# Peptides against a protein of PDB entry 4U39: the designs that were tried, part 14

Target 1, 302 residues: chain A of PDB entry 4U39
Amino acid sequence: SIKVIGVGGGGNNAVNRMIENEVQGVEYIAVNTDAQALNLSKAEVKMQIGAKLTRGLGAGANPEVGKKAAEESKEQIEEALKGADMVFVTAGMGGGTGTGAAPVIAQIAKDLGALTVGVVTRPFTFEGRKRQLQAAGGISAMKEAVDTLIVIPNDRILEIVDKNTPMLEAFREADNVLRQGVQGISDLIATPGLINLDFADVKTIMSNKGSALMGIGIATGENRAAEAAKKAISSPLLEAAIDGAQGVLMNITGGTNLSLYEVQEAADIVASASDQDVNMIFGSVINENLKDEIVVTVIATG

## One batch from the design tools (peptide; made by RFdiffusion4, then SolubleMPNN)

Design b1_p9_2_s4 (from b1_p9_2, 5 letters changed)
Fold by OpenDDE base, seed 4:
Structure b1_p9_2_s4 (fold): chain B 302 residues (1-302), chain A 9 residues (1-9)
Amino acid sequence: as target 1 above (302 residues)
Amino acid sequence: ARKITALLQ
């Protein structure tokens, strides 16, 4: 089974966004130290952590409280994650609960033998230096606790959105990018396409790889496959070129009109932008909601 | 090529 665990406010918002977008083949778990925020989760499984420590009042933006809250609730987390083949741990880094608890939860998932993938955001620079420093510590702890850690630099979202985009919409776009990171991987396993991958293929690319970067490209029209692939490899979300990656996982998602030619064209573009010795695995997904769109997701590891 | 890992450190 695939489990997605949202940790703290940002992780829970991302999980809500996944549920709203009908991401298939995954079980959703919401974790928080704030009981009121947790009640707003759309996840089937809701877990309050650190009930003795926090009394449901949250972590006070302190990562050490988030950590201790997950440690207090270790047995409950183990029970909720038991039997998962893959666990996505999603969080907004820089806060209390997400930053502190996500590494603990990731370690629990890894110790249970699940392929453990972190999908986390780095805070916007405007959230202040304290959040950036807290996020750096949490990201470091996540790197040790996961098989692969996808880090989304929120400041790069500001290069994709309009300059007049309200701050709340910038956070919603961060939640959407977290969704795309999870869905771009989970769909390769759970959703049939023209080229199917199994869990073993994904495990080969993601097991013990450390940090990863994600690029996303979306396009329409006659050259949509090539345009989507070019946008993915040049995505502002990529803090570096995919050149020098040891592994590449590629998802090519389209509607029912997605052709094998378009899949090949997109794969060839990503391969041409990658090192010759890269282990590239690609799958295709059919999403009936994508009428004329192609979405290319690239995850570069190593 | 810069290793992706070296840019995230």
Scores: peptide ipSAE 0.006, ipTM 0.364, DockQ to the pose 0.039
Fold by OpenDDE base, seed 3:
Structure b1_p9_2_s4 (fold): chain B 302 residues (1-302), chain A 9 residues (1-9)
Amino acid sequence: as target 1 above (302 residues)
Amino acid sequence: ARKITALLQ
């Protein structure tokens, strides 16, 4: 089974966005130290952590409180994650709960033998130096606790969005990019396409790889496959080019009109931008909601 | 769909 665990405010917002976008074949778990915020989760499983420590009042933006809250609730986390083949741990780094609890939860998932994938955000620079420093510590702890860690640099989202984009919309886009990172992987396993992957294929690319980069491209029109692939490999979310990656996981998602030619065209573009010796695995997904859109997600590992 | 496409265009 695939489980998605949203940790703290940002992680729970991302999980809500996944549920709203009907991401299939995954079980959702919401974790928080704030009981009021947790009640707003759309997840079926809602877990308050550190109830004794925090009394449901949250972590006060302190990662050490988030960590201790997860440690207090270890047995509950173990029970909720038991029997998962894959666990996505999603969080906004820089806060109290997400930053402190996500590494503990990831380690619990890994110790249970699940393929453990972190999908996390770095805070925007405008959130201030304290959040950046807290995020750096949480990301470091996540790297040790996961098989693969996808880090989304929120400042790169500001390169994709209009400069006049309201702050609340920039955060919603960060939640959406977290969704795209999880869905881009989970759909390859859970959602039928023209080329299906299994869990073993994904595990080959993501097991014990450390940090990963993610690129996303979306296009419409006659050359949509090529345009989406080019946008994915040149995505501002990529902190480096995909050249030098040891592994590439590619998702090509389209509507019912997605052709095998378009899948091949997109795959050839990503392969041409990758090293010749790269272990590239690609799958295709059919999403009837995309109609004329193609979405290419590239995850570079190693 | 439409909001994401508009952001990446």
Scores: peptide ipSAE 0.011, ipTM 0.459, DockQ to the pose 0.030
Fold by OpenDDE base, seed 2:
Structure b1_p9_2_s4 (fold): chain B 302 residues (1-302), chain A 9 residues (1-9)
Amino acid sequence: as target 1 above (302 residues)
Amino acid sequence: ARKITALLQ
């Protein structure tokens, strides 16, 4: 089974976005120290952590409170994650609960023998230096606790949105990029396409790989596959080129009109931008809602 | 280029 655990405010917003976009084949778990925020989760499983420590009042933007809250609730987290083959841990780094609890939850998932993937955001620079420093500590702790850690640099989202985009919409876009990171992997396993992958394929690319980068490309029209692939490998979300990656996982999602030729064309572009010795796996997904759109998601590991 | 945001509409 695949479980997605949203940790704290940003992680729970991302989980809500996944549920709203009907991401299939996954179980959703919402974790928070704030009981009021947790009640707004759309997840089937809602877990309040650190009830004794916080009394449901949240972590006060302190990562050490988030950590201790997860440690207090360890047995409950273990029971909720038990029997998962794969666990996605999603969080916004820089806050209290997400930054502190996500590494503890990830370690619990890994210790249970699940393939543990972190999908996390770095805070925007405008959130201030304190959040950035807290995020750096949380990311470092996540790296040790996961098999693969996808880090989304929120400042790079500002390159793909309008300059006049309100701060609230920039956060919604961060939640959407977290969704794409989870969905781009989970759909390869859970959602039928033209080329299906199994869990063993994904495990080969993601097991004990450390940090990963994600690129996303979207296009329409006659050259949509090539354009989407080119946008994915040149994505502002990539802090580095995919050249030098030891592994590449690629998702090519299209509507019912997605052709095998378009899948191959997109895969060839990503392969040509990768090292010759890269272990690349790619799958295709059919999403009837995309109509004429192709979405290419690239995850570079190693 | 459609923004990643356009997948939400």
Scores: peptide ipSAE 0.011, ipTM 0.491, DockQ to the pose 0.035
Fold by OpenDDE base, seed 1:
Structure b1_p9_2_s4 (fold): chain B 302 residues (1-302), chain A 9 residues (1-9)
Amino acid sequence: as target 1 above (302 residues)
Amino acid sequence: ARKITALLQ
């Protein structure tokens, strides 16, 4: 089974966005130290952590409180994650609960033998230096606790949105990018396409790889496959080119009109931008909601 | 080749 665990405010917002976009084949768990915020989750499983420590009042933006809250609730987390083949741990880094609890939860998932993937955000620069420093500590702890850690640099989202985009919409786009990172991987296993991958294929690319970058490209029209692939490999979310990656996982998602030619064209573009010795795997997914859109997701590891 | 791992440190 695949489980997605949203940790703290940002992680729970991302999980809500996944549920709203009907991401299939996954079980959702919401974790928070704030009981009022947790009640707003759309997840079936809602877990309050650190109830004795925090009394449901949250972590006060302190990662050490988030860590201790997850440690207090270890047995409950183990029970909720037991029997998962794959666990996504999603969080906004820089806060109290997400930054402190996500590494503890990831370690629990890994110790249970699940393929453990972190999908996390760095705070925007405007959130201030304190959040950025807390996020750096949380990301360092996540690297030790996961098989693969996808880090989304929120400041790069400002390059893909309009300059007049309200701050609230920039946070919603961060939640959407977290959704795309989880869905881009989970759909390769859970959703049929023209070229299907299994869990063993995904495990080969993601097991014990450390940090990863994600690129996303979306396009429509006659050259949509090539345009989506070019946008993915040149994505502002890629803080580096995909050249020098040891592994590449590619998802090519389209509507019912997705052709094998379009899949091949997109794969050839990503392969041409990758090193010759890269272990590249790609799958295709059919999503009837995309109509004329193609979405290319690239996860580069190593 | 810039290792992706080195940029996230």
Scores: peptide ipSAE 0.008, ipTM 0.424, DockQ to the pose 0.039

Design b1_p9_3_s1 (from b1_p9_3, 5 letters changed)
Fold by OpenDDE base, seed 5:
Structure b1_p9_3_s1 (fold): chain B 302 residues (1-302), chain A 9 residues (1-9)
Amino acid sequence: as target 1 above (302 residues)
Amino acid sequence: GPKATVLLS
């Protein structure tokens, strides 16, 4: 089974966005120290952590409180994660709960033998230096606790949105990027396409790889496959090119009109941008909701 | 090393 754990406010917002977008084949778990915020989760499983420590009042933006809250609730987290083959841990880094608890939860998942993937954000620079420093510590701790860590630099979201985009919309876009990161992987396993991958294929690319980069490209029209692939490999959220990656996982998602030719065209573009010795695997997914849209997700590991 | 996530709209 695949489990997605949203940790803290940002992680729970991402999980809500996943549920709203009908991401299939995954179980959703919302984790928070704030009981009121947790009640707003759409996840079937809601877990309040650190109830004794925080009394449901949240972590006060302190990662040490988030950490201790997860440690207090270790047994409950273990039970919620039991039987998962894969665990996504999603969080907004820089806060209290997400920053502190996500590494603890990730370690619990890894210790249970699940393929553990972190999908986390760095805070926007405008959130201040304290959040950036807290996020750096949380990301470092996540890297040790996961098989693969995807880090989304929120400041790069500002390159893909209008300059007049309200701060609230920039956060919604960050939640959407977290969704796309999880869905881009989970759909390869859970959703049939023209080319299916198994969990073992994904595990080969993601197991003990440390940090990963994700590229996403979306396009429509006659050249949509090529455009989506080019956008994915050149996307602003790639802090580096996909060249030098030891592994590449590619998802090509389209509607019912997705052709094998389009899949090949997109795969060839990503392959041409990758090293010749890269272990590249790709799957295709059919999503009837996309109609004429193609979404290419590239995850580079190593 | 850790690689980053890309979204292009």
Scores: peptide ipSAE 0.006, ipTM 0.375, DockQ to the pose 0.053; fails the geometry check
Fold by OpenDDE base, seed 3:
Structure b1_p9_3_s1 (fold): chain B 302 residues (1-302), chain A 9 residues (1-9)
Amino acid sequence: as target 1 above (302 residues)
Amino acid sequence: GPKATVLLS
């Protein structure tokens, strides 16, 4: 089974966004130290952590409180994650609960033998230096606790949205990018396409790879496959080019009109931008909601 | 909606 665990405010917002976008084939778990915020989760499983420590009042933006809250609730986290083949741990880094608890939860998932993937955000620079420093510590702890860590630099989201985008919409876009990172992987396993992958295929690319980069491209029209692939490999979310990656996982998602030619064209573009010795695995997904859109997601590992 | 299971520590 695939489990997605949202940790703290940002992680729970991302999980809500996944549920609202009908991401299939995954079980959702919401974790928080704030009981009031946790009640707003759409997840089937809701877990309050650190009830003794925090009394449900949250972590006060302190990562050490988030860490201790997860440690207090270790047995409950273990039981909730038990039997998962794959665990996504999603969080906004820089806060109290997400930053402190996500690494602990990730380690629990990994110790249970699940393929453990972190999908996390760095805070925007405007959130201040304290959040950036807390995020850096949380990301460092996540790297040790996961098989693969996808880090989304929120400041790069400002390059893919209009400059006049309200701050609230920039946070919603961060939640959407977290959704795209999880869905881009989970759909390869859970959602049929023209080229199906299994869990073993994904595991070969993502096991013990450390940091990963993610690029996303969306296009419509006659050249939509090529345009989506080009946008994915040149995505502002890629802090480096995909050249030098040891592994590439590619998702090509389209509507019912997605052709095998379009899948091949997109795959050839990404392969041509990758090293010759890269272990590239690609799958296709059919999403009836996309109509004329193609979405290409590229995850570069190693 | 489906009954949410709340796990408390």
Scores: peptide ipSAE 0.007, ipTM 0.448, DockQ to the pose 0.017
Fold by OpenDDE base, seed 1:
Structure b1_p9_3_s1 (fold): chain B 302 residues (1-302), chain A 9 residues (1-9)
Amino acid sequence: as target 1 above (302 residues)
Amino acid sequence: GPKATVLLS
């Protein structure tokens, strides 16, 4: 089974976005120290952590409180994650709960033998230096606790949105990018397409790989496959080129009109941008909600 | 090159 665990406010917003976009084949778990915020989750499983420590009042933007809250609730987290083959841990880094609890939860998942993937955001620069420093500490702790850590630099989202985009919409886009990262992997396992992958293929690329980068490209029209692939490999979300990666996982998602030719064209573009010795695995997914769009997701590991 | 797995016909 695949489990997605949203940790703290940002992680829970991302989980809500996944549920709203009908991401299939996954179980959703919402974790928070704030009981009021947790009640707003759309997840089937809701877990308040650190109830004794915080009394449901949240972590006060302190990562150490988030950490201790997860440690207090370790047995409950273990039971919720039990029997998972894969666990996604999603959080907005820089806060109290997400930054402190996500590494603890990831370690619990890994100790249970699940393929543990972190999908986390760095805060926007405008959120201030304190959040950036807290996020750096949380990301460092996540790297030790996961098989693969996808880090989304929120400041790069500002390069893909209009300059007049309201701050609230920039946060919604961060939630959407977290959704795209989880869905881009989970769909390769859970959703059939023209070219299927199994869990063993994904595990080969993602097991004990450390940091990963994600690129996303979306296009429509006659050259949509090539355009989507080019956008993915040149994505502002890629803090580095994919040509240094030891592994590449690629998802080509389209509607019912997705052709094998389009899949091959997209895969060839990504392969041409990658090292010759890279272990590249690609799958295709059919999403009936995509009419004329192709979405290419590239995850570079190692 | 990229690894292809099972093709759906």
Scores: peptide ipSAE 0.010, ipTM 0.527, DockQ to the pose 0.370; fails the geometry check
Fold by OpenDDE base, seed 4:
Structure b1_p9_3_s1 (fold): chain B 302 residues (1-302), chain A 9 residues (1-9)
Amino acid sequence: as target 1 above (302 residues)
Amino acid sequence: GPKATVLLS
């Protein structure tokens, strides 16, 4: 089974976005120290952590409170994650609960023998230096606790949205990028396509790889496959080029009109941008909600 | 073994 655990406010917003986009084949768990925020989760499983420590009032933007809250609730977290083959831990880094609890939850998942993937955001620069410093500590702790850590630099989202985009919409886009990171992997296992991957294929690319980068490309029209692939490998979300990666996981998602030729064309573009010795695996997904769109997701590991 | 994605040359 695949479990997605949203940790704190940002992680729970991302989980809500996944549910709203009907991401299939995963179980959703919402974790928070704030009981009121947790009540707004759409997840089937809702877990309040650190009830004694916080009394449901949240972590006060303190990562040490988030950490201690997860430690207090360790047994409950273990029970919720038990039997998962794969666990996605999603959080917005820089806050209290997400930053502190996500590494603890990730370690619990890993200790249970699940393939543990972190999908987390760095805060925007406008959130201030304190959040950036807290996020750096949380990311470091996540890197030790996961098999693969995808870090989304929120400031790079500002390169793909309009400059007049309201702050609230920039956060929604961050939630959407977190969704795309989880879905781009989970769909390869859970959703049929023209080329299916198994969990073992994904595990070979993601097990004990440390940091990963994600690129996303979306296009329509006659050259949509090539355009989507080119956008993915040149994505502002990539803090570095993919040519240095030891592993590449590629998802090519299209509608019912997705052709094998388009899948091959997109795969060839990503392969040509990758190292010759790269272990690249790719899958295709059919999403009936996509009309003329192709979505290419690239995850570079190593 | 690496599932060789047969790049159709």
Scores: peptide ipSAE 0.009, ipTM 0.476, DockQ to the pose 0.153

Design b1_p9_3_s2 (from b1_p9_3, 5 letters changed)
Fold by OpenDDE base, seed 2:
Order: structure tokens, then sequence, then C-alpha cells
Structure b1_p9_3_s2 (fold): chain B 302 residues (1-302), chain A 9 residues (1-9)
């Protein structure tokens, strides 16, 4: 089974976004120290952590409280994650609960033998230096606790969105990028397409790889496959080129009109931008909600 | 290079 665990406010917003976008074949778990915020989760499983420590009042933006809250609730987390083949741990880094608890939860998942993938955000620079420093510590701890850690640099979202985009929409877009990171992987396993991957394929690329980068591209029209692939490999979300990656996981998602030719064209572009010795795997997903759109997601590992 | 586009919901 695939489990997605949203940790703290940002992680739970991302999980809500996944549920709203009908991400299939995954079980959702919402974790928070704030009981009121947790009640707003759409996840089937809701877990309050650190009930004794926090009394449900949250972590006060302190990562050490988030950490201790997860440690207090270790047995409940273990039971919730038990039997998962794969666990996605999603969180916004820089806060209290997400930053502190996500590494603990990730370690629990890994110790249970699940393929553990972190999908986390760095805070926007405008959130201030304290959040950036807390996020750096949380990301470091996540890197040790996961098989693969996808880090979304929120400041790069500002390069994609309109300059007049309200701050609230920028956060919503960060939640959407977290959704895309999870869905881009989970759909390869859980959602039938033109080219299906199994869990073993994904595990080969993602097991013990450390940090990963994600790029996404979307296009429509006659050259949509090529355009989407080019946008993915040049994505502002990529802090570096995919050149030098040891592994590449690619998802080509389209509507019912997606052709094998378009899948191949997109795959060839990503392969051409990668090292010759890269272990690249790609899958194709059919999303009936996509009209003339192709979405290419690239995850570079290693 | 081409500008990346994210899926807006």
Amino acid sequence: as target 1 above (302 residues)
Amino acid sequence: GPKATLLLS
C-alpha cells in the first residue's frame, strides 16, 4: 500500500489538495499538534500528536516541540504506517510541527521497511530568516530519515506565477507543487496508463538516493509532448540541471488522446537532457480530466 | 529555455 502522511499545517494543506484533485491509489493520513487545524483535514485518518505536550494547541512554531510531539506519539504513528510499502511524508519546512515531526515520522516509516519519500517545501524568503534556518535544520534531518527527499524551493514558485499573485495564492501553489510531487510518483504505481511501472521500478530509482529535484512542465497543442518535456527539464523548481543525476523518474500524464508517440517524444527529450549513464524510468498515466494537456513530471535523484 | 508551468487547480 501507498500512504501519504501530511505533517503540520503545510503538509495537511498539501494532503487536502491531493484529496481535492482525486489522487488515486493512496491512503491519506493527517498529522498535527493543533487539534483545530487537524479537524479541517479531509484525510480519512487524522492523528493528533503530542497531545500531552501541546494539549492540542500546536507547536508554537518550535521544531523541537514538533519533534517531541512525534516522539510522544511514536506508537500511534507506527500503527498508522504499518503495512505500507511506500510512505510519502509531506510538510512545509520552517514551521513547528512539520519541521520537527516530519523527520521523526519519516524515520518511523523507514524503520518499518517502507520506501520513504519526503516531499517538502522550503519557506519563501519573505517568511523571514528564522523560518529559513528552521527549514534548513528540518531538511537536514529529513535527508537522514528518508530514502529520497524532494525539496521544493518556494521562492522558485514566484518565477512561475504572475507577479501580482497574492501571497495566499503563492502558498496555495506551494501546496499544489507538493501535490504534484506526490502524484507524479504515486500515479506511476497506482494509476494505469500507456506504460505502467511497478513498485519495484520506483524503488530501484528512489531507494537510498538522498536529495532529489523535481521539474514540471505543462503544454497543449500539436507539440504539447515536446513542449511539456522541455518545460519540465528547464523548470525553475530545479535548483540544478538534471545533468549529473544518477536516476530520473519521469511521469507523462495526458488525457485519453495521449499517444505512444507523444510519450516517446517526451521521454527522448528528458533522456537527451540527462547523462548517458543515468538510470531513467518513465511511466505514462491517463487522466480523463486532462483535455488537450500533457503534464510531464521529472524527478532527478542522486 | 521554455518557462515551466505548474498545474493550477
Scores: peptide ipSAE 0.007, ipTM 0.399, DockQ to the pose 0.044; fails the geometry check
Fold by OpenDDE base, seed 3:
Structure b1_p9_3_s2 (fold): chain B 302 residues (1-302), chain A 9 residues (1-9)
Amino acid sequence: as target 1 above (302 residues)
Amino acid sequence: GPKATLLLS
C-alpha cells in the first residue's frame, strides 16, 4: 500500500490538494499539532500529535515542539504506517510541526521498511530568514530519515507564476507542486497506462538515493509529447540539469489518445538529456481527465 | 545527487 502523510499546515494543504485532484491508489493521513487546523483536513485518517505537549494549540512555529510532538505520538504513527510499502511524507519546511515532525515520521516509516519519500518545500525568501534557517535544519534531518528527498524551492515558483500573482496563489501553487511530486510517482504504481511500472522498479530508482531533482512539463497540440518533455528537463524548478543523475524516473501522463509514439518521443528526449549510463525507468499513465494535455514528470536521483 | 524541483501546472 501507498500512504501519503501531510505533516503540519503546508503538508495538510498539499494532501487536501491531492484529494481535490483525485490522486488515486493512495491512503491519506493528515498529521498536525493544531487540532483546529487538523479538522479542516480532507484526509480519511487525521492524527493529532503531541496532544499532551501542545494541547492541540500547535507548535508555535518551533521545530523542536514539532519533533517532540511526533516523538510523543510515535506509537500512533507506527500503527498508522504499519503495512505500508511506500510512504510519502509531505510538508512545508520552515514551520513548527512540518519541520520538526516530518523527519521523525519519515524515520518511523523507514524503520518499518517502507520506501520513504520526502516531498517538501523550502519557504519563500519573503517568509523571512528564520523560516529559511528552520527549513534548512528540517531538510537536513529529512535527508537522514528518507530514501529519497524531493525539495521544492518555493522561490522558483515565482519564476513560473506572474509577478502579480497574489501570495495566497503562490502558496496554492506550492501545494500543487507537492501534489504533482507525489502524483508523478504514485500514479506510476497505482494508475495503469501504456507502460506500467511496478513498485520494485520505483524502489530500485528511489531506495537510498538521498536528494532528488524533479521537473514537470505540460503541453498540448501536435508536438505535445516533445514539448512536455523539453519543459520537464528545462524546468525552472530543476536546480541543476538532470545530467549527472544516476537514476531517472519518468512519468508520461496523457489522456486516452496518448500514443506509444508520443511516449517514446518524450522518453527519447529525457534520455538524450541524461547521462548514457543512467538507470532510466519510465511509465505511462492514462488520465481520462486530460484532454489534449501531456504531463511529463522527471525525477532524477543520485 | 541532483537537487529535485517540481514544476507547477
Scores: peptide ipSAE 0.007, ipTM 0.393, DockQ to the pose 0.057; fails the geometry check
Fold by OpenDDE base, seed 4:
Structure b1_p9_3_s2 (fold): chain B 302 residues (1-302), chain A 9 residues (1-9)
Amino acid sequence: as target 1 above (302 residues)
Amino acid sequence: GPKATLLLS
């Protein structure tokens, strides 16, 4: 089974976005120290952590409170994650609960023998230096606790949105990028396509790889496959080129009109941008909600 | 061994 655990406010917003976009084949768990915020989760499983420590009033933007809250609730987290083959831990880094609790939850998932993937955001620069410093500590702790850690640099989202985009919409786009990171992997396992991957293929690319980079490309029209692939490998979300990666996981998602030729064309573009000795695996997914769009997701590991 | 990605030649 695949479980997605959203940790704190940002993680829970991302989980809500996944549910709203009908991401299939995953169980959703919402974790928070704030009981009021947790009540707004759309997840089927809602877990309040650190009830004794915080009394449901949240972590006060303190990562040590988030950490201690997860430690207090360890047995509950273990029971919720038990039997998962794969666990996605999603959080907005820089806050209290997400930053402190996500590494603890990730370690619990890994200790249970699940393939543990972190999908987290760095705060925007406008959130201030304190959040950036807290996020750096949380990301370091996540890197030790996971098999693969995808870090979304939120400031790079400002390169893909309009300059007049309200702050609230920038956070919604961050939630959407977290959704795309989880879905880009989970769909390869859970959703049929022209080329299916098994969990063992994904596990080979993602086990004990540390940090990963994610690129996303979306296109329509006659050259949509090539355009989507080119956008993915040149994505602002990539803090570095994919040409240094030891492993590449590629998802090519399209509607019912996705052709094998388009899949091959997109795969060839990503391969040409990768090292010759890279372990590249690719899958295709059919999403009936994608009319004429192709979405290419590239995850570079190592 | 390298899982042969079928490079469609």
Scores: peptide ipSAE 0.006, ipTM 0.469, DockQ to the pose 0.150; fails the geometry check
Fold by OpenDDE base, seed 5:
Structure b1_p9_3_s2 (fold): chain B 302 residues (1-302), chain A 9 residues (1-9)
Amino acid sequence: as target 1 above (302 residues)
Amino acid sequence: GPKATLLLS
């Protein structure tokens, strides 16, 4: 089974976005120290952590409170994650709960033998230096606790959105990117397509790989496959090119009109941008909701 | 390890 655990406000917003986009084949768990915020989660499983420590009032933007809250609730987290083959831990880093609790939760998942993937954001620069420093500490702790860590630099989202984009929309886009990261991987396992991957294939690319890159490209029209692939490999969230990656996981998602030729064309573009010795695996997913869109997700590892 | 890339439409 695949579990997605959203940790703190940002993680829970991402989980809500995943549920709203009908990401299939995953179980959703919302974790928070704030009971009121947790009540707004759409997740089937809602877990308040650190109830004794925080009394449901949140972590006060203190990662140490988030950490201690997860430690207090360790047995509950273990029971919620039990039997998962794969666990996605999603959080907005820089806050109290997400920053502190996500590494603890990730370690619990890893200790249970799940393939543990972190999908987290760095705060925007405008959130201030304190959040950036807290996020750096949390990301460091996440790297030790996961098999693969995807870090989304929120400031790179500002390169993609209009300059007049309201701050709220920038956060929504960050939630959407977290969604795309989880979905881009989970769909390869959970959603049948033209080319299916198994969990073992994904595990070979993601197990004990540390930091990972994620590129996303979306396109429509006659050259949509090539355009989506080119967009994915040149994505602003790629803090580096995919060259030098030891492994590449590629998702090519389209509607029912997705052709094998388009899949090949997209795969060839990503392969051409990768090292010759790269272990590249790719899956094709059919999503009837995409109609004429192709979404290419590239996850580089190593 | 690789660094993550997002393309926002």
Scores: peptide ipSAE 0.008, ipTM 0.393, DockQ to the pose 0.054; fails the geometry check

